Peptides against a protein of PDB entry 1Y0J. Designs and how they scored, part 7

Target 1, 39 residues: chain A of PDB entry 1Y0J
Amino acid sequence: EARECVNCGATATPLWRRDRTGHYLCNACGLYHKMNGQN

## One batch from the design tools (peptide; aimed at target 1 V6 C8 N39)

Design b2_p13_2_s1 (made by RFdiffusion4, then SolubleMPNN; from b2_p13_2, 8 letters changed)
Fold by OpenDDE base, seed 2:
Structure b2_p13_2_s1 (fold): chain B 39 residues (1-39), chain A 13 residues (1-13)
Amino acid sequence: as target 1 above (39 residues)
Amino acid sequence: SLREERLAALAAA
């Protein structure tokens, strides 16, 4: 099985990120979350 | 939100 972004379901990204509770996010979703406080 | 945008994009594709 492939890792998935918990926000958008993407299985590929230039850089995997994690939210404050450890869930995996793709780079785009992780950056949005960081900048806006939420996805 | 990005959640809404990304999920909407997936549904539209």
Scores: peptide ipSAE 0.067, ipTM 0.579, DockQ to the pose 0.095
OpenDDE base, seeds 1, 3, 4, 5: peptide ipSAE 0.066, 0.060, 0.050, 0.065; ipTM 0.565, 0.569, 0.540, 0.576

Design b2_p13_2_s2 (made by RFdiffusion4, then SolubleMPNN; from b2_p13_2, 8 letters changed)
Fold by OpenDDE base, seed 1:
Structure b2_p13_2_s2 (fold): chain B 39 residues (1-39), chain A 13 residues (1-13)
Amino acid sequence: as target 1 above (39 residues)
Amino acid sequence: ALREERRAALAAR
């Protein structure tokens, strides 16, 4: 069982991020989430 | 949007 991005399902990323509720996002999805503030 | 990206990912997986 490997960690995966809750958005895109990626299992590898240069940097794991977390959304406001603590779910793991890959770097790209995490930055998108941060910049837009909404899903 | 992030939600649309999520849907696309789920459909492709």
Scores: peptide ipSAE 0.182, ipTM 0.717, DockQ to the pose 0.112
OpenDDE base, seeds 2, 3, 4, 5: peptide ipSAE 0.081, 0.132, 0.088, 0.141; ipTM 0.618, 0.673, 0.634, 0.683

Design b2_p13_2_s3 (made by RFdiffusion4, then SolubleMPNN; from b2_p13_2, 6 letters changed)
Fold by OpenDDE base, seed 5:
Structure b2_p13_2_s3 (fold): chain B 39 residues (1-39), chain A 13 residues (1-13)
Amino acid sequence: as target 1 above (39 residues)
Amino acid sequence: ARRAERLAELAAR
């Protein structure tokens, strides 16, 4: 049972982020989501 | 979603 990015499936990241609905995203996907409004 | 789409496209090649 490991946390994974809901977008890319990564299980490791320098910083876990969350989207507007609370789903976990890796740092890269989280930044993309933040900048573009969606992944 | 757009990032996921791009990743899926790359994986499908």
Scores: peptide ipSAE 0.066, ipTM 0.546, DockQ to the pose 0.122; fails the geometry check
OpenDDE base, seeds 1, 2, 3, 4: peptide ipSAE 0.060, 0.064, 0.064, 0.065; ipTM 0.550, 0.554, 0.544, 0.546; seeds 1, 2, 3, 4 fail the geometry check

Design b2_p13_2_s4 (made by RFdiffusion4, then SolubleMPNN; from b2_p13_2, 7 letters changed)
Fold by OpenDDE base, seed 5:
Structure b2_p13_2_s4 (fold): chain B 39 residues (1-39), chain A 13 residues (1-13)
Amino acid sequence: as target 1 above (39 residues)
Amino acid sequence: AERERRRAALAAR
């Protein structure tokens, strides 16, 4: 078992984020998602 | 490069 970013598949990140439906995103993907109004 | 790939992957979804 390994947690991974649902977007890029990264298994390591300084901070795990979640989208509005609870899926885990790495910090970078989470921020990008938020910036583009998808989060 | 990794950041770019991550962002591109998200943009493509």
Scores: peptide ipSAE 0.130, ipTM 0.685, DockQ to the pose 0.117
OpenDDE base, seeds 1, 2, 3, 4: peptide ipSAE 0.124, 0.135, 0.126, 0.123; ipTM 0.681, 0.689, 0.680, 0.681; seed 2 fails the geometry check

Design b2_p13_3 (made by RFdiffusion4)
Pose (drawn by RFdiffusion4):
Structure b2_p13_3 (pose): chain A 39 residues (1-39), chain P 13 residues (1-13)
Amino acid sequence: as target 1 above (39 residues)
Amino acid sequence: VPVPPEVIAALRA
């Protein structure tokens, strides 16, 4: 609905986080790209 | 990028 997640596809996220590369990630897959540090 | 489902489940919890 809101956007297409590249890791899970869950559009029922409370909020969306954009990665530095410009991708759209959720509160789960987006948090991973932050906490993991790597890609 | 290929985030494992177990990692996604843990982050949702």

Design b2_p13_3_s1 (made by RFdiffusion4, then SolubleMPNN; from b2_p13_3, 7 letters changed)
Fold by OpenDDE base, seed 5:
Structure b2_p13_3_s1 (fold): chain B 39 residues (1-39), chain A 13 residues (1-13)
Amino acid sequence: as target 1 above (39 residues)
Amino acid sequence: MPIPQEELDRLRA
């Protein structure tokens, strides 16, 4: 299966990130979480 | 819970 961002569903990103529980986030969603906390 | 699209767009710019 293809990886996808657990927040927005994106399947492509310049940089994959992960949240505190290990779920994959695209770069943008990961940056948002980093700056504002989990949403 | 889901991040507003406009905010994501800013982060992708």
Scores: peptide ipSAE 0.574, ipTM 0.862, DockQ to the pose 0.723
OpenDDE base, seeds 1, 2, 3, 4: peptide ipSAE 0.560, 0.565, 0.566, 0.572; ipTM 0.859, 0.859, 0.859, 0.862

Design b2_p13_3_s2 (made by RFdiffusion4, then SolubleMPNN; from b2_p13_3, 4 letters changed)
Fold by OpenDDE base, seed 4:
Order: sequence, then structure tokens, then C-alpha cells
Structure b2_p13_3_s2 (fold): chain B 39 residues (1-39), chain A 13 residues (1-13)
Amino acid sequence: as target 1 above (39 residues)
Amino acid sequence: MPVPQEVLDALRA
């Protein structure tokens, strides 16, 4: 699956996440969003 | 190495 984290560009992650507008984020970047109240 | 929140916010725009 040709998917990339919109934040860091990673193409593989143990868990794909998505922000409120549907952008894909790797687990690490997604957690960063969550910690900042945006996920 | 996530980028600063302000950059992340811009990605939503």
C-alpha cells in the first residue's frame, strides 16, 4: 500500500492513524497530534 | 521527530 505519513514521510508504521481531516500519520506522529489535543 | 505543532496545523489547511 502506497501510503505516507504527511508529517515525516514514513511509509511503514506499526499503526496508521489519521487526523481530523483524514490525513494519514504514522503512529509516532499521530501520537504527537493526540498529545497536543489534535487527534 | 515530529515537526512542531504549527507545521502540523498547516498540513490540515
Scores: peptide ipSAE 0.103, ipTM 0.579, DockQ to the pose 0.228
OpenDDE base, seeds 1, 2, 3, 5: peptide ipSAE 0.099, 0.086, 0.102, 0.102; ipTM 0.600, 0.588, 0.597, 0.609

Design b2_p13_3_s3 (made by RFdiffusion4, then SolubleMPNN; from b2_p13_3, 4 letters changed)
Fold by OpenDDE base, seed 4:
Structure b2_p13_3_s3 (fold): chain B 39 residues (1-39), chain A 13 residues (1-13)
Amino acid sequence: as target 1 above (39 residues)
Amino acid sequence: MPVPPEVLEELRA
């Protein structure tokens, strides 16, 4: 099992993030919080 | 491109 972003499938990122349920997101996808003003 | 976590969860369901 190779880690991958659950949103876009990227397998490499300068910063791994996680959603509220613990699923991994790449940095870009994880910025949805900032984009939408969510936390 | 970035999908809200709520939508992402629905897609995985």
Scores: peptide ipSAE 0.119, ipTM 0.631, DockQ to the pose 0.217
OpenDDE base, seeds 1, 2, 3, 5: peptide ipSAE 0.086, 0.086, 0.088, 0.086; ipTM 0.609, 0.619, 0.611, 0.623

Design b2_p13_3_s4 (made by RFdiffusion4, then SolubleMPNN; from b2_p13_3, 7 letters changed)
Fold by OpenDDE base, seed 2:
Structure b2_p13_3_s4 (fold): chain B 39 residues (1-39), chain A 13 residues (1-13)
Amino acid sequence: as target 1 above (39 residues)
Amino acid sequence: MPIPQSVLEQLRA
């Protein structure tokens, strides 16, 4: 098992983020979601 | 919605 970004599937990132519903996102995807309000 | 790979690559650069 390994944690993975729910958006891009990456399993490694310098900083794990979470969306407003608790799903894990890599740093890049998390920042994009935050900036653009992506679901 | 999935983010285009090209956008992600630029964000990681």
Scores: peptide ipSAE 0.164, ipTM 0.713, DockQ to the pose 0.775
OpenDDE base, seeds 1, 3, 4, 5: peptide ipSAE 0.145, 0.156, 0.162, 0.158; ipTM 0.695, 0.709, 0.708, 0.712; seed 5 fails the geometry check

Design b2_p13_4 (made by RFdiffusion4)
Pose (drawn by RFdiffusion4):
Structure b2_p13_4 (pose): chain A 39 residues (1-39), chain P 13 residues (1-13)
Amino acid sequence: as target 1 above (39 residues)
Amino acid sequence: STAETKAVVNALL
């Protein structure tokens, strides 16, 4: 509905986080790209 | 990579 997640596809996220590359990620897959550090 | 990240997310689910 809101956007297409590139890792899970869950659009029922409380918020969306954009990666530095410009991608749209959720609160789960987006947090991974932050905490992991790497891609 | 996107494939590795997707595999990790799917393993956690």

Design b2_p13_4_s1 (made by RFdiffusion4, then SolubleMPNN; from b2_p13_4, 8 letters changed)
Fold by OpenDDE base, seed 1:
Structure b2_p13_4_s1 (fold): chain B 39 residues (1-39), chain A 13 residues (1-13)
Amino acid sequence: as target 1 above (39 residues)
Amino acid sequence: SLEEARRVVEELR
């Protein structure tokens, strides 16, 4: 399978994250959300 | 949200 970040499209990350609706986010985008509350 | 960002998911292949 080829999982990808729904925000930036990255297919590789040290740590996959998932939003409240189940969408996958790369670590960077997930943390970006955490810090800013949005993409 | 903080809750969303905290949800860690292991990649399965």
Scores: peptide ipSAE 0.097, ipTM 0.568, DockQ to the pose 0.053
OpenDDE base, seeds 2, 3, 4, 5: peptide ipSAE 0.095, 0.075, 0.071, 0.050; ipTM 0.564, 0.521, 0.553, 0.500; seed 2 fails the geometry check

Design b2_p13_4_s2 (made by RFdiffusion4, then SolubleMPNN; from b2_p13_4, 10 letters changed)
Fold by OpenDDE base, seed 4:
Structure b2_p13_4_s2 (fold): chain B 39 residues (1-39), chain A 13 residues (1-13)
Amino acid sequence: as target 1 above (39 residues)
Amino acid sequence: SLEAARAEIARKL
């Protein structure tokens, strides 16, 4: 069971990121979340 | 929740 981005389902990324509650995100989704997240 | 997290991220994706 490979790791998956909780947003897009990607299983490969140049850099794994995590949101504030610990969910794994691929680099792209993580950056998008950081730029557009509600905070 | 996981569902809430996905909804928060999935805006233009």
Scores: peptide ipSAE 0.110, ipTM 0.649, DockQ to the pose 0.290
OpenDDE base, seeds 1, 2, 3, 5: peptide ipSAE 0.105, 0.102, 0.097, 0.097; ipTM 0.650, 0.646, 0.646, 0.638

Design b2_p13_4_s3 (made by RFdiffusion4, then SolubleMPNN; from b2_p13_4, 7 letters changed)
Fold by OpenDDE base, seed 2:
Structure b2_p13_4_s3 (fold): chain B 39 residues (1-39), chain A 13 residues (1-13)
Amino acid sequence: as target 1 above (39 residues)
Amino acid sequence: SLAERQAEIAALQ
């Protein structure tokens, strides 16, 4: 049921983000991806 | 990479 970050598996985050294909990322992983431009 | 980010998080748990 609960959403989880496709990268780290976190189920709670201050802000859910999504990658370019729509997969959910926690805020931390989403920001990491944004800053580095790669998985 | 996100994989590396995942690994660093996992290492702390």
Scores: peptide ipSAE 0.094, ipTM 0.679, DockQ to the pose 0.661
OpenDDE base, seeds 1, 3, 4, 5: peptide ipSAE 0.093, 0.091, 0.105, 0.103; ipTM 0.684, 0.670, 0.698, 0.697; seeds 1, 3, 4, 5 fail the geometry check

Design b2_p13_4_s4 (made by RFdiffusion4, then SolubleMPNN; from b2_p13_4, 9 letters changed)
Fold by OpenDDE base, seed 2:
Order: C-alpha cells, then sequence, then structure tokens
Structure b2_p13_4_s4 (fold): chain B 39 residues (1-39), chain A 13 residues (1-13)
C-alpha cells in the first residue's frame, strides 16, 4: 500500500482521514478541509 | 451530518 494525501501528497501522518467521498487526507489537511471546506 | 463527521475522522492506519 502506497497511500498519499490527495491534497499535499504526504505519505505519512499520525492519522489518516477521509472526506465524505472516500479520498484520503493526512491529519493536517483533513482538519484544514474541515475548517475551510476546501484545500 | 453525523455521516460526514464520521467520514472526516475515519482512519485506516
Amino acid sequence: as target 1 above (39 residues)
Amino acid sequence: SLEAARAEIAALQ
């Protein structure tokens, strides 16, 4: 498995998150999306 | 929604 954040490309994170459509985001980008609704 | 919230923190490590 070679998972990467669809926003920043990071391949490692303390917590992998997913948006409502299943795209993987690193913890930081996931929280940023949650706060702003976008990248 | 609850579904959206769960998805936002869903983790598959």
Scores: peptide ipSAE 0.103, ipTM 0.604, DockQ to the pose 0.048
OpenDDE base, seeds 1, 3, 4, 5: peptide ipSAE 0.088, 0.069, 0.091, 0.086; ipTM 0.574, 0.557, 0.563, 0.574; seed 3 fails the geometry check

Design b2_p13_5 (made by RFdiffusion4)
Pose (drawn by RFdiffusion4):
Structure b2_p13_5 (pose): chain A 39 residues (1-39), chain P 13 residues (1-13)
Amino acid sequence: as target 1 above (39 residues)
Amino acid sequence: HPVPPEVLAELQA
């Protein structure tokens, strides 16, 4: 609905986080790209 | 780029 997640596809996220590369990630897959540090 | 399933389940919880 809101956007297409590249890791899970869950559009029922409370918020969306954009990665530095410009991708759209959720609160889960987006947090992983922050906490992991790597890609 | 691919998030491991066990890590994804923990983050969703």

Design b2_p13_5_s1 (made by RFdiffusion4, then SolubleMPNN; from b2_p13_5 with H1M A9E Q12R)
Fold by OpenDDE base, seed 4:
Structure b2_p13_5_s1 (fold): chain B 39 residues (1-39), chain A 13 residues (1-13)
Amino acid sequence: as target 1 above (39 residues)
Amino acid sequence: MPVPPEVLEELRA
């Protein structure tokens, strides 16, 4: 099992993030919080 | 491109 972003499938990122349920997101996808003003 | 976590969860369901 190779880690991958659950949103876009990227397998490499300068910063791994996680959603509220613990699923991994790449940095870009994880910025949805900032984009939408969510936390 | 970035999908809200709520939508992402629905897609995985």
Scores: peptide ipSAE 0.119, ipTM 0.631, DockQ to the pose 0.252
OpenDDE base, seeds 1, 2, 3, 5: peptide ipSAE 0.086, 0.086, 0.088, 0.086; ipTM 0.609, 0.619, 0.611, 0.623

Design b2_p13_5_s2 (made by RFdiffusion4, then SolubleMPNN; from b2_p13_5 with H1R Q12R)
Fold by OpenDDE base, seed 2:
Structure b2_p13_5_s2 (fold): chain B 39 residues (1-39), chain A 13 residues (1-13)
Amino acid sequence: as target 1 above (39 residues)
Amino acid sequence: RPVPPEVLAELRA
């Protein structure tokens, strides 16, 4: 399926991250937000 | 666009 990161809009990533409600983040944005707690 | 607050909460957990 086609998907995009809800933060940066990227359409490709080595690892898609997803929350329990189904929102997608690319690996980089997911890790950045996890580490810093902000965007 | 900003990440939805519920998504940020999941990542912080």
Scores: peptide ipSAE 0.107, ipTM 0.611, DockQ to the pose 0.193
OpenDDE base, seeds 1, 3, 4, 5: peptide ipSAE 0.069, 0.104, 0.082, 0.071; ipTM 0.559, 0.611, 0.598, 0.572; seed 5 fails the geometry check

Design b2_p13_5_s3 (made by RFdiffusion4, then SolubleMPNN; from b2_p13_5, 5 letters changed)
Fold by OpenDDE base, seed 2:
Structure b2_p13_5_s3 (fold): chain B 39 residues (1-39), chain A 13 residues (1-13)
Amino acid sequence: as target 1 above (39 residues)
Amino acid sequence: MPVPPEELEKLKA
């Protein structure tokens, strides 16, 4: 198995992030969510 | 909601 971003499905990223509910996000998606307050 | 493809690519580039 491999960890994957819950938003884009990517399995590789320079930095794994987590949303407020604990779901894993790749760096890019995590930053997007943080910057824009998106779900 | 999921990130729009164009925005996601912009952030990754």
Scores: peptide ipSAE 0.096, ipTM 0.636, DockQ to the pose 0.820
OpenDDE base, seeds 1, 3, 4, 5: peptide ipSAE 0.092, 0.092, 0.092, 0.095; ipTM 0.627, 0.627, 0.613, 0.648; seeds 1, 5 fail the geometry check

Design b2_p13_5_s4 (made by RFdiffusion4, then SolubleMPNN; from b2_p13_5, 6 letters changed)
Fold by OpenDDE base, seed 5:
Structure b2_p13_5_s4 (fold): chain B 39 residues (1-39), chain A 13 residues (1-13)
Amino acid sequence: as target 1 above (39 residues)
Amino acid sequence: MPVPPEELEKLRS
């Protein structure tokens, strides 16, 4: 099994993040969501 | 939910 970003599907990132509902996001997607208050 | 590709590109590329 491998973890993947629920937004872009990336399986590797320098820092895994999680959205408000606990879904995993790569660093880049996580930052976007945090900045825009999405997902 | 998913980030629009044009917005994601600004951030990742």
Scores: peptide ipSAE 0.107, ipTM 0.674, DockQ to the pose 0.704
OpenDDE base, seeds 1, 2, 3, 4: peptide ipSAE 0.096, 0.107, 0.107, 0.105; ipTM 0.617, 0.649, 0.658, 0.653; seeds 2, 3 fail the geometry check

Design b2_p13_6 (made by RFdiffusion4)
Pose (drawn by RFdiffusion4):
Structure b2_p13_6 (pose): chain A 39 residues (1-39), chain P 13 residues (1-13)
Amino acid sequence: as target 1 above (39 residues)
Amino acid sequence: SLETNRALRETLK
């Protein structure tokens, strides 16, 4: 609905986080790209 | 990789 997640596809996320590369990620897959540090 | 994950999801579709 809101956007297409690249890791899970869950559009029922409370908020969306954009990665530095410009991708759209959820609160889960987006948090991973922050906490992991790597890609 | 974001590119690899995107390509995988497109193949699954």

Design b2_p13_6_s1 (made by RFdiffusion4, then SolubleMPNN; from b2_p13_6, 7 letters changed)
Fold by OpenDDE base, seed 2:
Structure b2_p13_6_s1 (fold): chain B 39 residues (1-39), chain A 13 residues (1-13)
Amino acid sequence: as target 1 above (39 residues)
Amino acid sequence: SLEEKRRRREAER
């Protein structure tokens, strides 16, 4: 089983992040979500 | 947006 970003489906990233409720996001999506709080 | 990021990643595949 491979982890994937809940937003874009990426399976590889320099750094796995998590949103405020614990969902895994790739680095890029996680940073955007954190900084903007928008979809 | 997160939607744009998703679209971009989908297009790259």
Scores: peptide ipSAE 0.155, ipTM 0.684, DockQ to the pose 0.268
OpenDDE base, seeds 1, 3, 4, 5: peptide ipSAE 0.102, 0.146, 0.152, 0.129; ipTM 0.648, 0.678, 0.677, 0.671

Design b2_p13_6_s2 (made by RFdiffusion4, then SolubleMPNN; from b2_p13_6, 9 letters changed)
Fold by OpenDDE base, seed 5:
Structure b2_p13_6_s2 (fold): chain B 39 residues (1-39), chain A 13 residues (1-13)
Amino acid sequence: as target 1 above (39 residues)
Amino acid sequence: SLEEKLEERKLKE
């Protein structure tokens, strides 16, 4: 199976990010959650 | 939460 952003389901991104628990996020969602402190 | 979203996606796979 292909990697997916756990937040939006995107399968492609310029930069894969990970949250504190290791969940994969696309660049946009990773920045969003990082800046807003959301999970 | 991201944890909840992950669980939901895994259930669909």
Scores: peptide ipSAE 0.124, ipTM 0.625, DockQ to the pose 0.735
OpenDDE base, seeds 1, 2, 3, 4: peptide ipSAE 0.099, 0.121, 0.112, 0.101; ipTM 0.611, 0.626, 0.622, 0.614

Design b2_p13_6_s3 (made by RFdiffusion4, then SolubleMPNN; from b2_p13_6, 6 letters changed)
Fold by OpenDDE base, seed 3:
Structure b2_p13_6_s3 (fold): chain B 39 residues (1-39), chain A 13 residues (1-13)
Amino acid sequence: as target 1 above (39 residues)
Amino acid sequence: SLEEKLAEREKQK
């Protein structure tokens, strides 16, 4: 199975990120959530 | 929230 961003569903990204609880995020969504403190 | 989105995506699998 292919990995997908839990926020936007993207399956490809230049950099996979993870939030503090381990959710996989694409680079853009990871940066957004990090910047805004969203969960 | 990310938790809600994760739960939804897991359900879709």
Scores: peptide ipSAE 0.136, ipTM 0.645, DockQ to the pose 0.705
OpenDDE base, seeds 1, 2, 4, 5: peptide ipSAE 0.114, 0.121, 0.130, 0.129; ipTM 0.629, 0.630, 0.640, 0.635; seed 2 fails the geometry check

Design b2_p13_6_s4 (made by RFdiffusion4, then SolubleMPNN; from b2_p13_6, 9 letters changed)
Fold by OpenDDE base, seed 5:
Structure b2_p13_6_s4 (fold): chain B 39 residues (1-39), chain A 13 residues (1-13)
Amino acid sequence: as target 1 above (39 residues)
Amino acid sequence: SLAEREAARRAAA
């Protein structure tokens, strides 16, 4: 039941991020979504 | 969408 990135499923990341609706994202996916606005 | 991917992962768990 470890936290996972809702985009890629990663369970480890240098920095956990959250999108505007509270979904947890790994650092890489968070930055990707921030810049592209979608997945 | 993030919501859909989250739901898919939950369904596959």
Scores: peptide ipSAE 0.077, ipTM 0.579, DockQ to the pose 0.773
OpenDDE base, seeds 1, 2, 3, 4: peptide ipSAE 0.068, 0.075, 0.073, 0.066; ipTM 0.560, 0.571, 0.565, 0.554

Design b2_p13_7 (made by RFdiffusion4)
Pose (drawn by RFdiffusion4):
Structure b2_p13_7 (pose): chain A 39 residues (1-39), chain P 13 residues (1-13)
Amino acid sequence: as target 1 above (39 residues)
Amino acid sequence: AAALAARHRAYLA
């Protein structure tokens, strides 16, 4: 609905987080890119 | 599913 997640596809996320590369990630897969540090 | 995997591989590249 809102956007297409690249890791899970869950559009029912409370909020969307954009990665530094410009991708659209959810509150789950987006958090992973932050906490993991790597890609 | 194939579209999701493709987007994922592109994201990792």

Design b2_p13_7_s1 (made by RFdiffusion4, then SolubleMPNN; from b2_p13_7, 9 letters changed)
Fold by OpenDDE base, seed 4:
Structure b2_p13_7_s1 (fold): chain B 39 residues (1-39), chain A 13 residues (1-13)
Amino acid sequence: as target 1 above (39 residues)
Amino acid sequence: EERLRRLREEYLA
């Protein structure tokens, strides 16, 4: 099955990111999570 | 999509 951002549900992104526990996040959500340490 | 549902629940926990 398809990959999707665990935060916003996006299925396409210019860059897939991952949180500290390995969950996939789209670029935007990943950057937000990285900068703020939260979703 | 049970897999994605579980992943989201894990992420939010």
Scores: peptide ipSAE 0.305, ipTM 0.772, DockQ to the pose 0.456
OpenDDE base, seeds 1, 2, 3, 5: peptide ipSAE 0.127, 0.119, 0.127, 0.132; ipTM 0.636, 0.600, 0.612, 0.612; seed 5 fails the geometry check

Design b2_p13_7_s2 (made by RFdiffusion4, then SolubleMPNN; from b2_p13_7, 9 letters changed)
Fold by OpenDDE base, seed 4:
Structure b2_p13_7_s2 (fold): chain B 39 residues (1-39), chain A 13 residues (1-13)
Amino acid sequence: as target 1 above (39 residues)
Amino acid sequence: EERLEALRKEYLE
């Protein structure tokens, strides 16, 4: 597979997260979205 | 980049 963060394009992360619509986010972007309600 | 705060949080978890 070739998973990619929909926000920053990263292909590797300590933990894959998902937004409310199911899109994959790297750990950092996922945490950022959670804290700020999106990007 | 604003997500640097999230990166910081990642390393502090």
Scores: peptide ipSAE 0.081, ipTM 0.635, DockQ to the pose 0.047
OpenDDE base, seeds 1, 2, 3, 5: peptide ipSAE 0.067, 0.076, 0.090, 0.079; ipTM 0.618, 0.623, 0.623, 0.633; seed 3 fails the geometry check

Design b2_p13_7_s3 (made by RFdiffusion4, then SolubleMPNN; from b2_p13_7, 9 letters changed)
Fold by OpenDDE base, seed 4:
Structure b2_p13_7_s3 (fold): chain B 39 residues (1-39), chain A 13 residues (1-13)
Amino acid sequence: as target 1 above (39 residues)
Amino acid sequence: AERLERLREEYRA
């Protein structure tokens, strides 16, 4: 199965990120999470 | 897609 951002469901991104608990996020959602502490 | 479904649920919890 293809990877999906656990927040927005995106299946493609310039850079996959992971949050503190290991969930995969697209670049945009990952940056938002990092900068604000949550999604 | 059970794995992804579980991950989404865990993320929202």
Scores: peptide ipSAE 0.302, ipTM 0.773, DockQ to the pose 0.434
OpenDDE base, seeds 1, 2, 3, 5: peptide ipSAE 0.302, 0.295, 0.289, 0.281; ipTM 0.770, 0.768, 0.766, 0.763; seed 1 fails the geometry check

Design b2_p13_7_s4 (made by RFdiffusion4, then SolubleMPNN; from b2_p13_7, 11 letters changed)
Fold by OpenDDE base, seed 4:
Structure b2_p13_7_s4 (fold): chain B 39 residues (1-39), chain A 13 residues (1-13)
Amino acid sequence: as target 1 above (39 residues)
Amino acid sequence: EERLKRLREEYRK
């Protein structure tokens, strides 16, 4: 099945990221999560 | 899709 960002639902991104628990995030949400420790 | 739906619901709690 298609990958999607668990936070915003995006299905396309220039870079897929993963949080500390392994959830897939789009680049934007992943960067936000990394910098702030929250979604 | 149901799997992703569940993941999203749990993630946003």
Scores: peptide ipSAE 0.259, ipTM 0.758, DockQ to the pose 0.503
OpenDDE base, seeds 1, 2, 3, 5: peptide ipSAE 0.244, 0.204, 0.235, 0.244; ipTM 0.748, 0.739, 0.743, 0.749; seed 2 fails the geometry check

Design b2_p13_8 (made by RFdiffusion4)
Amino acid sequence: SLAAAAAARAAAA
Pose (drawn by RFdiffusion4):
Structure b2_p13_8 (pose): chain A 39 residues (1-39), chain P 13 residues (1-13)
Amino acid sequence: as target 1 above (39 residues)
Amino acid sequence: SLXXXXXXRXXXX
């Protein structure tokens, strides 16, 4: 609905986080790209 | 990899 997640596809996320590369990620897959540090 | 994950999802669709 809101956007297409590149890791899970869950559009029922409370918020969307954009990665530095410009991708759209959710609160889960987006958090991973932050906490993991790497891609 | 974001690109690899996007390609895998597109293949699954």

Design b2_p13_8_s1 (made by RFdiffusion4, then SolubleMPNN; from b2_p13_8, 10 letters changed)
Fold by OpenDDE base, seed 3:
Structure b2_p13_8_s1 (fold): chain B 39 residues (1-39), chain A 13 residues (1-13)
Amino acid sequence: as target 1 above (39 residues)
Amino acid sequence: SLEERERERKLLE
């Protein structure tokens, strides 16, 4: 199965990130979480 | 912003 961002569903990103619970996020969503502390 | 992006993604599918 293809990896996808748990927030936006993107399947491609320059850098995969993970949230505090281990779920994968694309770079953009990961940065948003880091800056705002929410989805 | 993330909710808006997800709504847009589903609309385009």
Scores: peptide ipSAE 0.051, ipTM 0.525, DockQ to the pose 0.224
OpenDDE base, seeds 1, 2, 4, 5: peptide ipSAE 0.044, 0.041, 0.038, 0.041; ipTM 0.487, 0.464, 0.457, 0.467

Design b2_p13_8_s2 (made by RFdiffusion4, then SolubleMPNN; from b2_p13_8 with A3E A5R A10R)
Fold by OpenDDE base, seed 2:
Structure b2_p13_8_s2 (fold): chain B 39 residues (1-39), chain A 13 residues (1-13)
Amino acid sequence: as target 1 above (39 residues)
Amino acid sequence: SLEARAAARRAAA
């Protein structure tokens, strides 16, 4: 099995991030989520 | 939105 971004489904990223409940996000989705606070 | 970004990324994959 491969890790994937729970938002966009990407399986590769320069940096894995996590949302505040621990779900994995790719770098770009994680930054967007952090900046905007919601989906 | 994050959802819009997700849709675009999935469509491109």
Scores: peptide ipSAE 0.138, ipTM 0.713, DockQ to the pose 0.264
OpenDDE base, seeds 1, 3, 4, 5: peptide ipSAE 0.111, 0.122, 0.126, 0.117; ipTM 0.689, 0.702, 0.704, 0.694

